# Designs tried in a protein design run: peptides against a protein of PDB entry 4N78. Part 250

Target 1, 186 residues: chain A of PDB entry 4N78
Amino acid sequence: HFQVICRLLGYQGIAVVMEELLKVVKSLLQGTILQYVKTLMEVMPKICRLPRHEYGSPGILEFFHHQLKDIVEYAELKTVCFQNLREVGNAILFCLLIEQSLSLEEVCDLLHAAPFQNILPRVHVKEGERLDAKMKRLESKYAPLHLVPLIERLGTPQQIAIAREGDLLTKERLCCGLSMFEVILT
Target 2, 155 residues: chain B of PDB entry 4N78
Amino acid sequence: MAELQMLLEEEIPGGRRALFDSYTNLERVADYCENNYIQSADKQRALEETKAYTTQSLASVAYLINTLANNVLQMLDIQASQLRRMESSINHISQTVDIHKEKVARREIGILTTNKNTSRTHKIIAPANLERPVRYIRKPIDYTILDDIGHGVKW

## One batch from the design tools (peptide; made by RFdiffusion4, then SolubleMPNN)

Design b2_p25_2_s3 (from b2_p25_2, 9 letters changed)
Fold by OpenDDE base, seed 1:
Structure b2_p25_2_s3 (fold): chain B 186 residues (1-186), chain C 155 residues (1-155), chain A 25 residues (1-25)
Amino acid sequence: as target 1 above (186 residues)
Amino acid sequence: as target 2 above (155 residues)
Amino acid sequence: SLAEEILEQYREEVGDDFPAFTLPP
């Protein structure tokens, strides 16, 4: 399902959705949820300090009962907070799943781009074939497809510079992308 | 994920229910203590018993509140961590989009460059010092690391 | 601080598992 969503939205659509979800999540976490948590934390110490032994046991019980009632009532009102937390959780899960799906698609795209970037796939060498000979043959086969060398031959100096920069950025980002994916999956 | 789910579905709701039940139970304890004090010939003993119940109930409620608060905080921390991860992921996606756009642009440039070379054989004087392309023997990015990704999601 | 002290006392008396306070019979 998430793969279909990724394909449907494309990179731009996914980015927009994720950005908006992150904004919403951030807003919920920093706003309403944080305020409720702070309020709960403030109320808790106040309840614990109140056993004035001077009111006798019944008076203390009544007092605590009343205080607990307020907390429970407040907690019920805070159901909204818990709902918001659930929404946040769902949004996070959604984003994570989309990211995973997108990462898979990106890997596929990178694999498709690999021949153009002089990235040779690991050739499964059958037991009797020399790995070196197969690699050389593959290199020779894909050599004309190398974008950077092609641009270096055919392009303007500016195009060459851009191509090199882009290639470098692509190479670095691919490594970062894979690392991030692993971190998210672990 | 499992921890967050447990907090959201089990621990926090359970804590809330426990707190609510404690409210009801406190009323029962209070009634018992009151009746016991009235009926007891030994008022001092009854008072001590009431004090003991009060202390226990207070401690219990405090524990429940503390546990609930901690669970909420833990949930928030997990969510915050996930948010940070997502933010990182979004940045990565943005970069990937840019890379993709760049790749598309490169394809377009490649197409444009090929079309220009069809007409005038301008001898692009290859600059003499072809810096030997540092054969970056790129260690093939082992994408097999991703092969284990997807076996677990029986959807 | 007082709450923590009460909780600690209760923890010492009842153990690490804070049971829901038992209703009087």
Scores: peptide ipSAE 0.033, ipTM 0.322, DockQ to the pose 0.010
Fold by OpenDDE base, seed 2:
Structure b2_p25_2_s3 (fold): chain B 186 residues (1-186), chain C 155 residues (1-155), chain A 25 residues (1-25)
Amino acid sequence: as target 1 above (186 residues)
Amino acid sequence: as target 2 above (155 residues)
Amino acid sequence: SLAEEILEQYREEVGDDFPAFTLPP
C-alpha cells in the first residue's frame, strides 16, 4: 500500500504530505501534549522515595499507584493526551514507512535504469576468470544500450540536452544519501 | 510553405479542372471517331485514325491522373512532415516542463531531508587478546536463605 | 503494364511534354 502511495504522490506529493504531518506533529507536541505534561509535572509528587523492599512487588506497585492516584484517575489523560500521543506515533510511523517505501522504489528504478546508464553490476568472478575480461565483455554487451551516448550521436542538440537532464534526474535519488526520517526525529 | 500553397491553390485544382475538361473532350473525340468511321469510304484509315486518337487520349488522361496523384501525394508528404515537426516541438516542450516540474518537486522534498550519517562503522578491531571468557560457574543461588527473612507478618 | 507501355510509347513519340488533348477540327 505504501508503495502505491509513493507512486501516486511522487516527490511533490510526498513532500506535501510530510510537511503537513510535521506541522500536525509540532502542533500536537507544542499544544495539547505540552500542556498536559506541564500539568502532570505540577501534580507529580515532589518526593517519590523508593518504598522499602520489604513491601514486595505488589506493595511497591500499590505504593506508586497511591502516589500517582490523582494522575491515574485523571480521565482526560487517557482520552485526550494518550490519543494525541497515538496520533504522533502514527504520524512518525507513517513517515518512516513512506520513506522506506520510497527508498525501495528508487532502488528499483536505479536498478532498472542501470543498463542504460553504463552502470554495470558487480560481477561475481568465478575462480580462474579474469575480472577484467569479464567486465570488458559486459561493457561491450551493454554499450549499445547507453542512452545518452546514443542520443548524442543521433539526436538534435535539444534532444541531447533533455537526455542529459533526464539521465541526471534518473541517477540522483534520495536513497543515495538523504534521509527524511532523520529530519522528523530532530 | 510556398510550395504547399501552390499545390493546394494552383496545381491540384488546376489538375482537377484539366481532368474534367479531358472527360468532356473524350466524349467529343469519341463522337468524332464514330461519325468519321460511318462517313468514311476508307474504313481502314478511319480505324487507324481512331486508334491514334484513342492512344493519345488515353495517354493524356493517364498523364493527368498521374500528375494529379503525384501532386496530392506531395501535398500529403509536406503536411505529414509539418505535423511531425509540430509533434517534435510539442514533445520537446512537454519534456522540458516535466523535467522542470521534477526539479521543483525534488527541491521541495530535498528541504525535508538530511544527509544520511554514513556511520563509518569503524571496524572495531577486536583487541587480539580475547581474554578467555571466565566460565561464570553460576553457583546455584540457594533461595533457602530467603526463607528465614520472610517473616510474613500474619495480619 | 500495358498502360505504362502506352505511356512510354507516347513519351517516345511526343517527348516529355504531354500535350493537351488535340481536339479534332
Scores: peptide ipSAE 0.040, ipTM 0.568, DockQ to the pose 0.005
Fold by OpenDDE base, seed 3:
Structure b2_p25_2_s3 (fold): chain B 186 residues (1-186), chain C 155 residues (1-155), chain A 25 residues (1-25)
Amino acid sequence: as target 1 above (186 residues)
Amino acid sequence: as target 2 above (155 residues)
Amino acid sequence: SLAEEILEQYREEVGDDFPAFTLPP
């Protein structure tokens, strides 16, 4: 499961895997696939017009199949080019799924850290309760859990620095505004 | 540090020796008291002297034990404090290293990221001229150009 | 506890100084 992979690898491991995948994808695209595409472009029919929509999906498919019959029957295209394209597709899918799984993990971390970072959950107000009173009660309840202020009061300068950095690292997550998948698509 | 060294090298060993010596001395005191009581014409006086020696001996031994115990406790407290300081230092270093590693990791993954785009809508414009499909006449395709790219299948 | 009691009794009798016991002649 991708969630387990994300937990196991962490940011460092994910970065390494992503970099290697990008290298592989680049090599496939710039190498074999590009050469096949160039060759295919050379042998493509000079005039291949879009059939009328009136032919329907089967008729359109049959038309293109007829136009590209020699290309489709080329064995090397199926064995090498399509395999490489499949590998590229799998790599892209892998990256997408890792990003999704990582985002879930990050959200979970943010939720767990929230009580310690003076982030109050959305409060459901029952009938007869004042929102302000409930918020005040929640603030009072979670006030002792605010880690950074607590350490600032009781800790050494070094501990305070570490606590602040840890707090910042906890708050700054990829899911807050960054996407790896967009980079992969470019 | 000087206090710990004094405890380890002088006070505790000295206290242990003193206690051991007191053990041997107690036997001598007991023998003396017994003999003195037997030989004395005034048994009451001899008894009082024995009581005095007993009280003094017990008090002294108690003092030696107490002093030794306190010195050992003090030694342990100092050592515990030293260990706590070392632990604190190690923890600080460990945390600093972990934060650094995390920052490095985040930098590495960060270069693989971009800002999330909220909407990618592409409008596809249909071609205006619907032309009739041109009948394709099959021409032989020379695939030898691909021989250097793939497994080199010869037709 | 016993040692503390003995020490307390001795402290009351002799004071805060706890010299080593003297050997009889």
Scores: peptide ipSAE 0.038, ipTM 0.559, DockQ to the pose 0.005
Fold by OpenDDE base, seed 5:
Formats: structure tokens, C-alpha cells, sequence
Structure b2_p25_2_s3 (fold): chain B 186 residues (1-186), chain C 155 residues (1-155), chain A 25 residues (1-25)
């Protein structure tokens, strides 16, 4: 599903979706969640000492339950705050999955473009084969596919310019050195 | 432009008219030859004359058809060339617009990105890949950076 | 076939410039 979304939206659509999600997350964090956190901080016991280990697990649990009784009974926390936190979590996960899917699409694009951009695949040398000879054969095989040099030789100046720009755009991908998710976490 | 106009307005219509006139003329020639042969005391001479008229008439019509056909073909070639030029221009504009749109889109998404912190991933000592005698040392795009992308997502 | 032969013969005799259509008297 995310792959389809990435293909459908492209860079423009993904950017728009990410921006909107960031706005939503920001709104949730700075608004409702922040208010609940502040309220919780106000009702938090100022002194909560660890009970003696001698009381055992049940006694310790009862102790904390008693100390946090007012917080646990805060009905709005369960209904509204947790829902908002879930929404934030879903938004973050969505962003992560979109970025991962986009990266995969970009890798595929790079791989498909490689034969046309003088990018030769890694050559596995079998026993007895000379690496140099194999590389030369590959170069010869793919030489006719090098698009930019071909257009530079046969194309109009306008076509050459477009080809160069297209080549650059094809080579420059986010997956090569950029992360969107890191920005979202910040 | 002038050549195409001449073909459309003068040469092709003129050729069509000439062919139509030739049809009428052929009928006259046929009538003449028939009557001449019937009335002539020298049948051999009449036959030779008929042969001459027939040859000339056929040659003339063939010439007219050929000329007209060539003019039509030339017209079509000119039009096809014009269409190809127009198509080329449209394609150029379309590609320019698409590139521009892509650049804008990339700028927009670029604002939402930061440089990946290259964690000290152990220098995958790329085995000393023998310097590919890449004649044109276009720095091969090292896609190895992409190898770590996608390992975790079971789709 | 006969017409083609006649045309070819005529082309050989007169060349590519075909004479104007001459009407009988």
C-alpha cells in the first residue's frame, strides 16, 4: 500500500502529506497533549518514595495505586489523551513507512537507470575469468545505452540540455544522503 | 510555406483538371481513330496513325497521373514534416515543464530532509575493487549506501 | 502489359518529358 501511495503521490504529493502530518503532530503535541501533561504534573505526588521491598509486589502495587489514584481516575486521560497519543504515534509510523517505501522506489529507479548512465553492475568474477576482460565486455555491451553521450552526439542543443538535466535528476535521490524521518523526530 | 501553397492551390488542382480534360480528349481521339479506320482506303496507314495516337494519349495520361501523384506525395511530405516539427516543439515544451515541476517538487520535499548522520558504520572495506578502468571516470554512484535501506520491512 | 510496353518504349524514345497531348484534326 505504501509503495502505491509513493508512486501515486510522487515527491510533490509526499511533501504535501508530510507537511500536513507534521502540522497535525505539532498541533497535538503543543495543544492537547501538552495540556494534559501539565495537568498531570500538577497532580503528581511531590514525594513518591519507593516502598520497602519487604511489602512484596502486591504491597508495592497497592502503594503506587494509592499514590496515583487521582491520576488513574482521571477519565479524560484515558479517553482523550491516549487517543491523541495514538494519533501521534500513527502519524510517526506513517511517515516512517512512507520514507521507507520512497527509498525503495528510488533505489529501483536508480537500478533501472544505471545501464543508461554508465553505471555498470558489480561483476562477479568466476574462477578463471579475468576481471579486466569481463569489465571490458560489459562496457562494450552497455556502451550503446549511455543516453547522455548518445544525445550529445546526435541530439539538438535543447535535447542535450534536457538530457543532462534529466540525468542529474535521476542521479540525485533522497535515499543517497537525506532523511525525512530524522526531521520529523526533531 | 510558399511551396505547399503552390501545391495546394495551383499544381494539384491544375493536375486534376488536366486529367479530366484528358478523359474528354481520349474519347475524341478514340472516335477519330475509329472513323478514320473505317473511312480510310489505306487501312495500314490508318492503323499506324491510330497506334501513334494511342501511344501518345497513353503516355500523356501516364505523365499527368505521375505528375499529380508526385505533387500529392510532395504535399503530404511537407505536411508530415511540419507536423513532426510541431510535435518536436510540443515535446520540448512538455519536457521542460515536467523538469521544472520535478525541480519544484524536489525543493519542497528537500526542505523536509536532513543529512543522514553517517554513523561510524565500519568502513565496509569495499574490497579493493580493482580500479575499474573507467575510461570516463564518472564517479560511479556508490549504491552501497542503499544496501541498508529496506532490510526490515516485511511487506 | 501491352500498355506498359508502349509506355516504356515511349519513355525510351522521348525521355521523361512527355509531349503535350495532340488532338486529332
Amino acid sequence: as target 1 above (186 residues)
Amino acid sequence: as target 2 above (155 residues)
Amino acid sequence: SLAEEILEQYREEVGDDFPAFTLPP
Scores: peptide ipSAE 0.037, ipTM 0.568, DockQ to the pose 0.006

Design b2_p25_2_s4 (from b2_p25_2, 9 letters changed)
Fold by OpenDDE base, seed 4:
Structure b2_p25_2_s4 (fold): chain B 186 residues (1-186), chain C 155 residues (1-155), chain A 25 residues (1-25)
Amino acid sequence: as target 1 above (186 residues)
Amino acid sequence: as target 2 above (155 residues)
Amino acid sequence: SLADEILEQYRELVGDDFPAFERPP
């Protein structure tokens, strides 16, 4: 589904969706969630020292449960905060999945373009074959497919310009070195 | 342009008119030959004349049809060439627009991106021994993996 | 994977410069 969404929206559509999601997340974080956090901070015990390890795990758990009882009770009663957090979480997950799906699509595009851009796959050298010889064979095999050089030789200046621009756009993909998700986390 | 115009406005219509006139004339010639044969005392001569007229008429019609056909073919060739040029122009414009749209889209999404922190792979300070630049033997990419792309392999 | 290899090659070609994408400085 995410792949289909990526294909349908393209870069522009994805950008728009991501921007809107960022706005929503920002609104949730700066609004309702912040208010709840502030309230929780006010009711939080000022001094929560680590209980002595001598109390054991159950005792420590009970201690923290007791210390945080008011917070837990407050949080449990406030369903809105958890809903907002869920929305934020869903938005983050959505962004992650979109980026992953987009990266896959981009990689596929790069793979398809590779023969036309003088990008040769790594040759698995079978035992007894020289890597260099195999590479030369592959280069020779795909040389006629190099689109930009071909157009530069046979094409009009306008076609050459378009081919170069197309080549650049084909090579430049987000998956090559850019991340949207990191921006969202920031 | 001038040639196409001449073909469309003069040569082809003229050829069509000539062909139509020829049809009418053939009917007249046929009537003449029939009457001449009936009235002539020398039937053999009349028959030979009819054969001559028939041959001439057929030749004339064939010529007219051939000329008209050639003119139509020429017209079509010119038009086809014009269409090809137009198509080329449209394609160029379309490609330019698409590239522009793509650039705009990329700018928009680019604002939402940051560089992937490639962990500084510690510059493996290659020991000072300039190991001969291992000729980056570009291992040929096995594109066989792409063979499954397009053959309906459901991902 | 082949994909990783191709991706790496493209990374090398593109480098750190993405002129088609306006990135924040």
Scores: peptide ipSAE 0.160, ipTM 0.718, DockQ to the pose 0.568; fails the geometry check
Fold by OpenDDE base, seed 1:
Structure b2_p25_2_s4 (fold): chain B 186 residues (1-186), chain C 155 residues (1-155), chain A 25 residues (1-25)
Amino acid sequence: as target 1 above (186 residues)
Amino acid sequence: as target 2 above (155 residues)
Amino acid sequence: SLADEILEQYRELVGDDFPAFERPP
């Protein structure tokens, strides 16, 4: 599903969606969640004495439950605050999944473009063959596929310009070193 | 452009008119040959004259048809070339627009990106032991593995 | 993987600057 979404939206659509999600997250964090956190901080017991170790695990749990009873019983926290936190979490996960899907799509595009842009995989050298000879052979094999040099030789000035721009746009992808998710986490 | 216009407005219509006139003339020649044969005391001479006129008329018509056909073919070639140029221009405009849209889109998404902290920590520890030539058997890249990528496989 | 090798070559080619994305300096 996310792959289809990425294809349909493209870079522009993804950017718009992510910007809107960031706005929503910011609004939730600075608005409702902040208000609830402030309220919770006010009702938090100032002195939480560690119960004596003698009460065992059940007694300690009951002690903390009693101290946090007002917080746990806060109905608005359960209904509104947790829902907002869930929405924030879902938004973050959505952004992550979109970026991952986009990265996969970009990698696939790069793999398809590689032979046309003189990007060759390292050839596994069989025993006895010189790496240099194999690489030269591979380069020679794919040399006719180099699109930009081919168009520069045979194309019109306009075609050459478009080919160069297209080549640049093909080479530069987010997966090459950019992250949107890291921005979201900041 | 001038050549195409001349073909469309003058040469081809002129050729068509010439063929029509030739048809009318052929009818006159036929009538003449028939009357000449009936009236002539020397039927052999009349027949030879008829053959000569028939041959001349057929040659003339053949020439007119060939000329017209060549002009039509030339017209079609020029039109085909014009269509190819138009197609090229449209494609150029389309590509330019697409590149522009892509640049705009990239600007918009670019503001939402930061450099990946590639912790260079994975020192490709060149395995110190140069020893075993890992016979990297080039497994042909089975691109079929990517066949499922993009066909809307619902995650 | 082959994909990793190709991706690494593109990373090296593009470098740290992504002019196509017009990132603010």
Scores: peptide ipSAE 0.309, ipTM 0.744, DockQ to the pose 0.589; fails the geometry check
Fold by OpenDDE base, seed 3:
Order: structure tokens, then sequence, then C-alpha cells
Structure b2_p25_2_s4 (fold): chain B 186 residues (1-186), chain C 155 residues (1-155), chain A 25 residues (1-25)
């Protein structure tokens, strides 16, 4: 599924795929779909008023079907235009699902890295236990796992630099504040 | 580097040769001790002399072995240290390259991103004056306009 | 080690110097 795709492609692969999809979508929208839309607008009934809501869904549908019968029956509209619209829709859905899956992977990475980055989870306080005491105990428990401080104490300057870069890259994720899907919609 | 070269080219080969030579010397010592014991009127003295030569020979061999072993160990330690340094360097380069690749990838995907926005709500307003369906008289539609786009038939 | 013991005996016999193996006369 999409999570596997995200893991296999990584950021680079996802970027490439999305760029290509955007090109395809753009080509479809600006090409065939646009031409069909323009043509359809030219042949569209000049006066097509909204029916009353009292007609109900079937009556409203029948009304529009009658008004647009010749357009709906155009074979090329179904075979070409609607197919292209389906492709666009699929591309959009694909991008959405990729982003969602990527976000899940990123969240998992963040959660796994948290103990090593002095990020403590919210803990449940038992009756009679002080939150502060529990947090201190938790901090003490995870203190040895703090990687960057450990390397800063024991590592070479190069190792420290790499550790800091790695720490930063671990913390900075798309899911923290960025969306690819919003770009696709614009 | 110079120390390692000395160990590899001079000390260890020299030690091996010395140890090999000691074998021939031990045989000579043994022959001497045997003959000396047989020919000597004072067997006790000859025995003591044999003990002395035996101790000397064993000590000498032990020294040669120990020296050679230490030189080999030293050589291995130097080589191990060199390998560790090389490994460290390779790891550092590898990590640097990986970080760089990651940054490049992130830049590329980042171009395709924008800040997350809150959900947009759109209000749809219906027309105020709803009219009854007007009977539409169908006019023939000229689809030849689409011939350049699709696979339509010209009418 | 045994080697160390032998070396110590050798040192007692010939001194602290470890000369090359001397051939018997």
Amino acid sequence: as target 1 above (186 residues)
Amino acid sequence: as target 2 above (155 residues)
Amino acid sequence: SLADEILEQYRELVGDDFPAFERPP
C-alpha cells in the first residue's frame, strides 16, 4: 500500500513521482479538458435555470438530463473527457494518500526518536504521585539516551557536527507544518 | 608508518631468522652437552654445566619468541589502529554524503509543499428566484469543433 | 608465564642483557 511506496521511494522518489503527476495533470487540464470545456460552453443552453427544490432529486436530475441530453450523449465526452477527468482525480487521490502515508511514517520516526532527543511523552499520574516527581524520574531514566549531548561530551568535532545535523533532520519533517496536497489543489 | 615498516621489513623477518638459527644452535648445544658428559670424569660438574647450557638455551629461545611475538602484536596493533582510522574516515564521509543526499531530497520535495492551512469552508448560496423548468427546444449541436481534439466523426 | 620464569633464570645466569644466543665452546 501507500506506506510501502513511501518507504521505498523516500523523499526523493516521492518528489519525482509527484512532479511527474503534476505535469500530467497540467497537461490534461490545459489540453483536452480545457478544449472540451470550451466547446461545451459554446453549445450549452443559454438559459438553464435551477428547478425548484420541490421537484426532488429525481425531478431535478431529469430536468438537467433533458436540457443536456445532446451533450451527455456525445460519445467523445465519455471516452475522452471523462476519462481524463478520472485520471486527474486519481492523480489527486494518489497524492493525498501518499502524503497521508508519508505523514504516518514521519510521525513514527518522530516517536521513535523522541527518547533520544529529550522529548518526553505525557505520562499518566497515579493517585498520590506528584507529576513533577514522575517527570523527573522519567527524565532521569531517559537521560542516558540523549544522543547529541552524549556525543558532544565524548565525540570528535566531526561526530558532533554529524550528530547535530542528524538530530535536526530527524526533528524536521513535512508533517510538522507542510502539505503537498495543498499545492496540488492550487 | 616508519615503525610499521621497520616491523614488517626488518624486525619480524629478523626475529624469524634468529629463531630458525636458534634451532641449529640448540642441536649443537645438545651434542656438546652429551659429549661433555660422556667424556668428563666429573659427572656432577658435567651435569651442572649441561643444566646451565639448557637454561641458557631455553631462556634465549624464550626471549626470541617473546620478542618476535611482541613485535607481531605491535604490528597488528598498528595495523588495527590504521584500519580504525580509515574506517572512521569512511564512516564520516558516508554520513556526510547521506546527509547531503537527504538535504537534496528534502529540498526537492519541499518545493512541492506549502504551509498547512485550516479547513476552508465554503457557503453555497442558492438563487433567490427559482423558476419552473422551461421547455428547451433542442437544436442540433455541431460537434465538428471537437474533431481536432478527439476521435469524433464529422457530420 | 613459563617464558617469564625462564627469562628470569636467564637473567640470573647472564645478567639483564639479552645477547644473541651464544654457542658453546
Scores: peptide ipSAE 0.008, ipTM 0.615, DockQ to the pose 0.005
Fold by OpenDDE base, seed 5:
Structure b2_p25_2_s4 (fold): chain B 186 residues (1-186), chain C 155 residues (1-155), chain A 25 residues (1-25)
Amino acid sequence: as target 1 above (186 residues)
Amino acid sequence: as target 2 above (155 residues)
Amino acid sequence: SLADEILEQYRELVGDDFPAFERPP
């Protein structure tokens, strides 16, 4: 599903969705969640000492339950705050999955473009074959597919300009070294 | 443009008219040959004359048809060339627009990106064991693995 | 993987500059 979304939206659509999600997350964090956190901080016991170990695990648990009773019983925390936190979590996960899906699509595009851009896979040399000879053979095999040089030789000036620009756009992909998710975490 | 116009307005219509006139003339020639044969005392001579007229008439019609056909073909070739030029122009515009849209899209997404902290991937020194050349079977990347991940996020 | 190798080559070609994306400084 995320792959389909990435394909349908493209860079522009993904950007718009990400921007809107960031706004939503920001609004949730700075609004409702912040207010609840402030309220919780106000009602938090100022002095919560660790109970004596002699009370055992049940006694210690009971102690903390008692100290936090007012917080635990705060019904609005469960209904509103946790839902908002869930929404934030979902948004983050969505962004992560979109970026991962986009990266996969970009890698696929790069793989398809590679033969046309003089990017050759590393040749595994079998025993007895000269690496240089195999590489040269491979280069020779794919040389006619080099699109930009081909167009530079046979194309009009306008076609050459478009080809060069297209080549640049093909080479530069987010997966090559850019991250959106890191920005979101920030 | 001038050549195409000449073909459409003058040469092809002219050729059609010539062919029509030829038909009328052929009818006259046929009538003449028939009458000549009936009236002539020398039937052999009349027959030879008819043969000559028939040959001439066929040659004339063949010439007219060939000329007309060539003009029509030439017209079609010119039109096809014009269409190809138009297509090329449209394609160029389309590509320019697409590139522009892509640039805009990339600018928009670019503002949301930062450089990946490439952790110095320590060169995993692959142990020198000559592992068998794994035939890169282009296994189609089965993207179906990601299909199951999308079901969980109920918004 | 082949994908990793190709991706690495593209990374080397592009480097740290992505002019097509006009990243903020």
Scores: peptide ipSAE 0.263, ipTM 0.742, DockQ to the pose 0.574; fails the geometry check

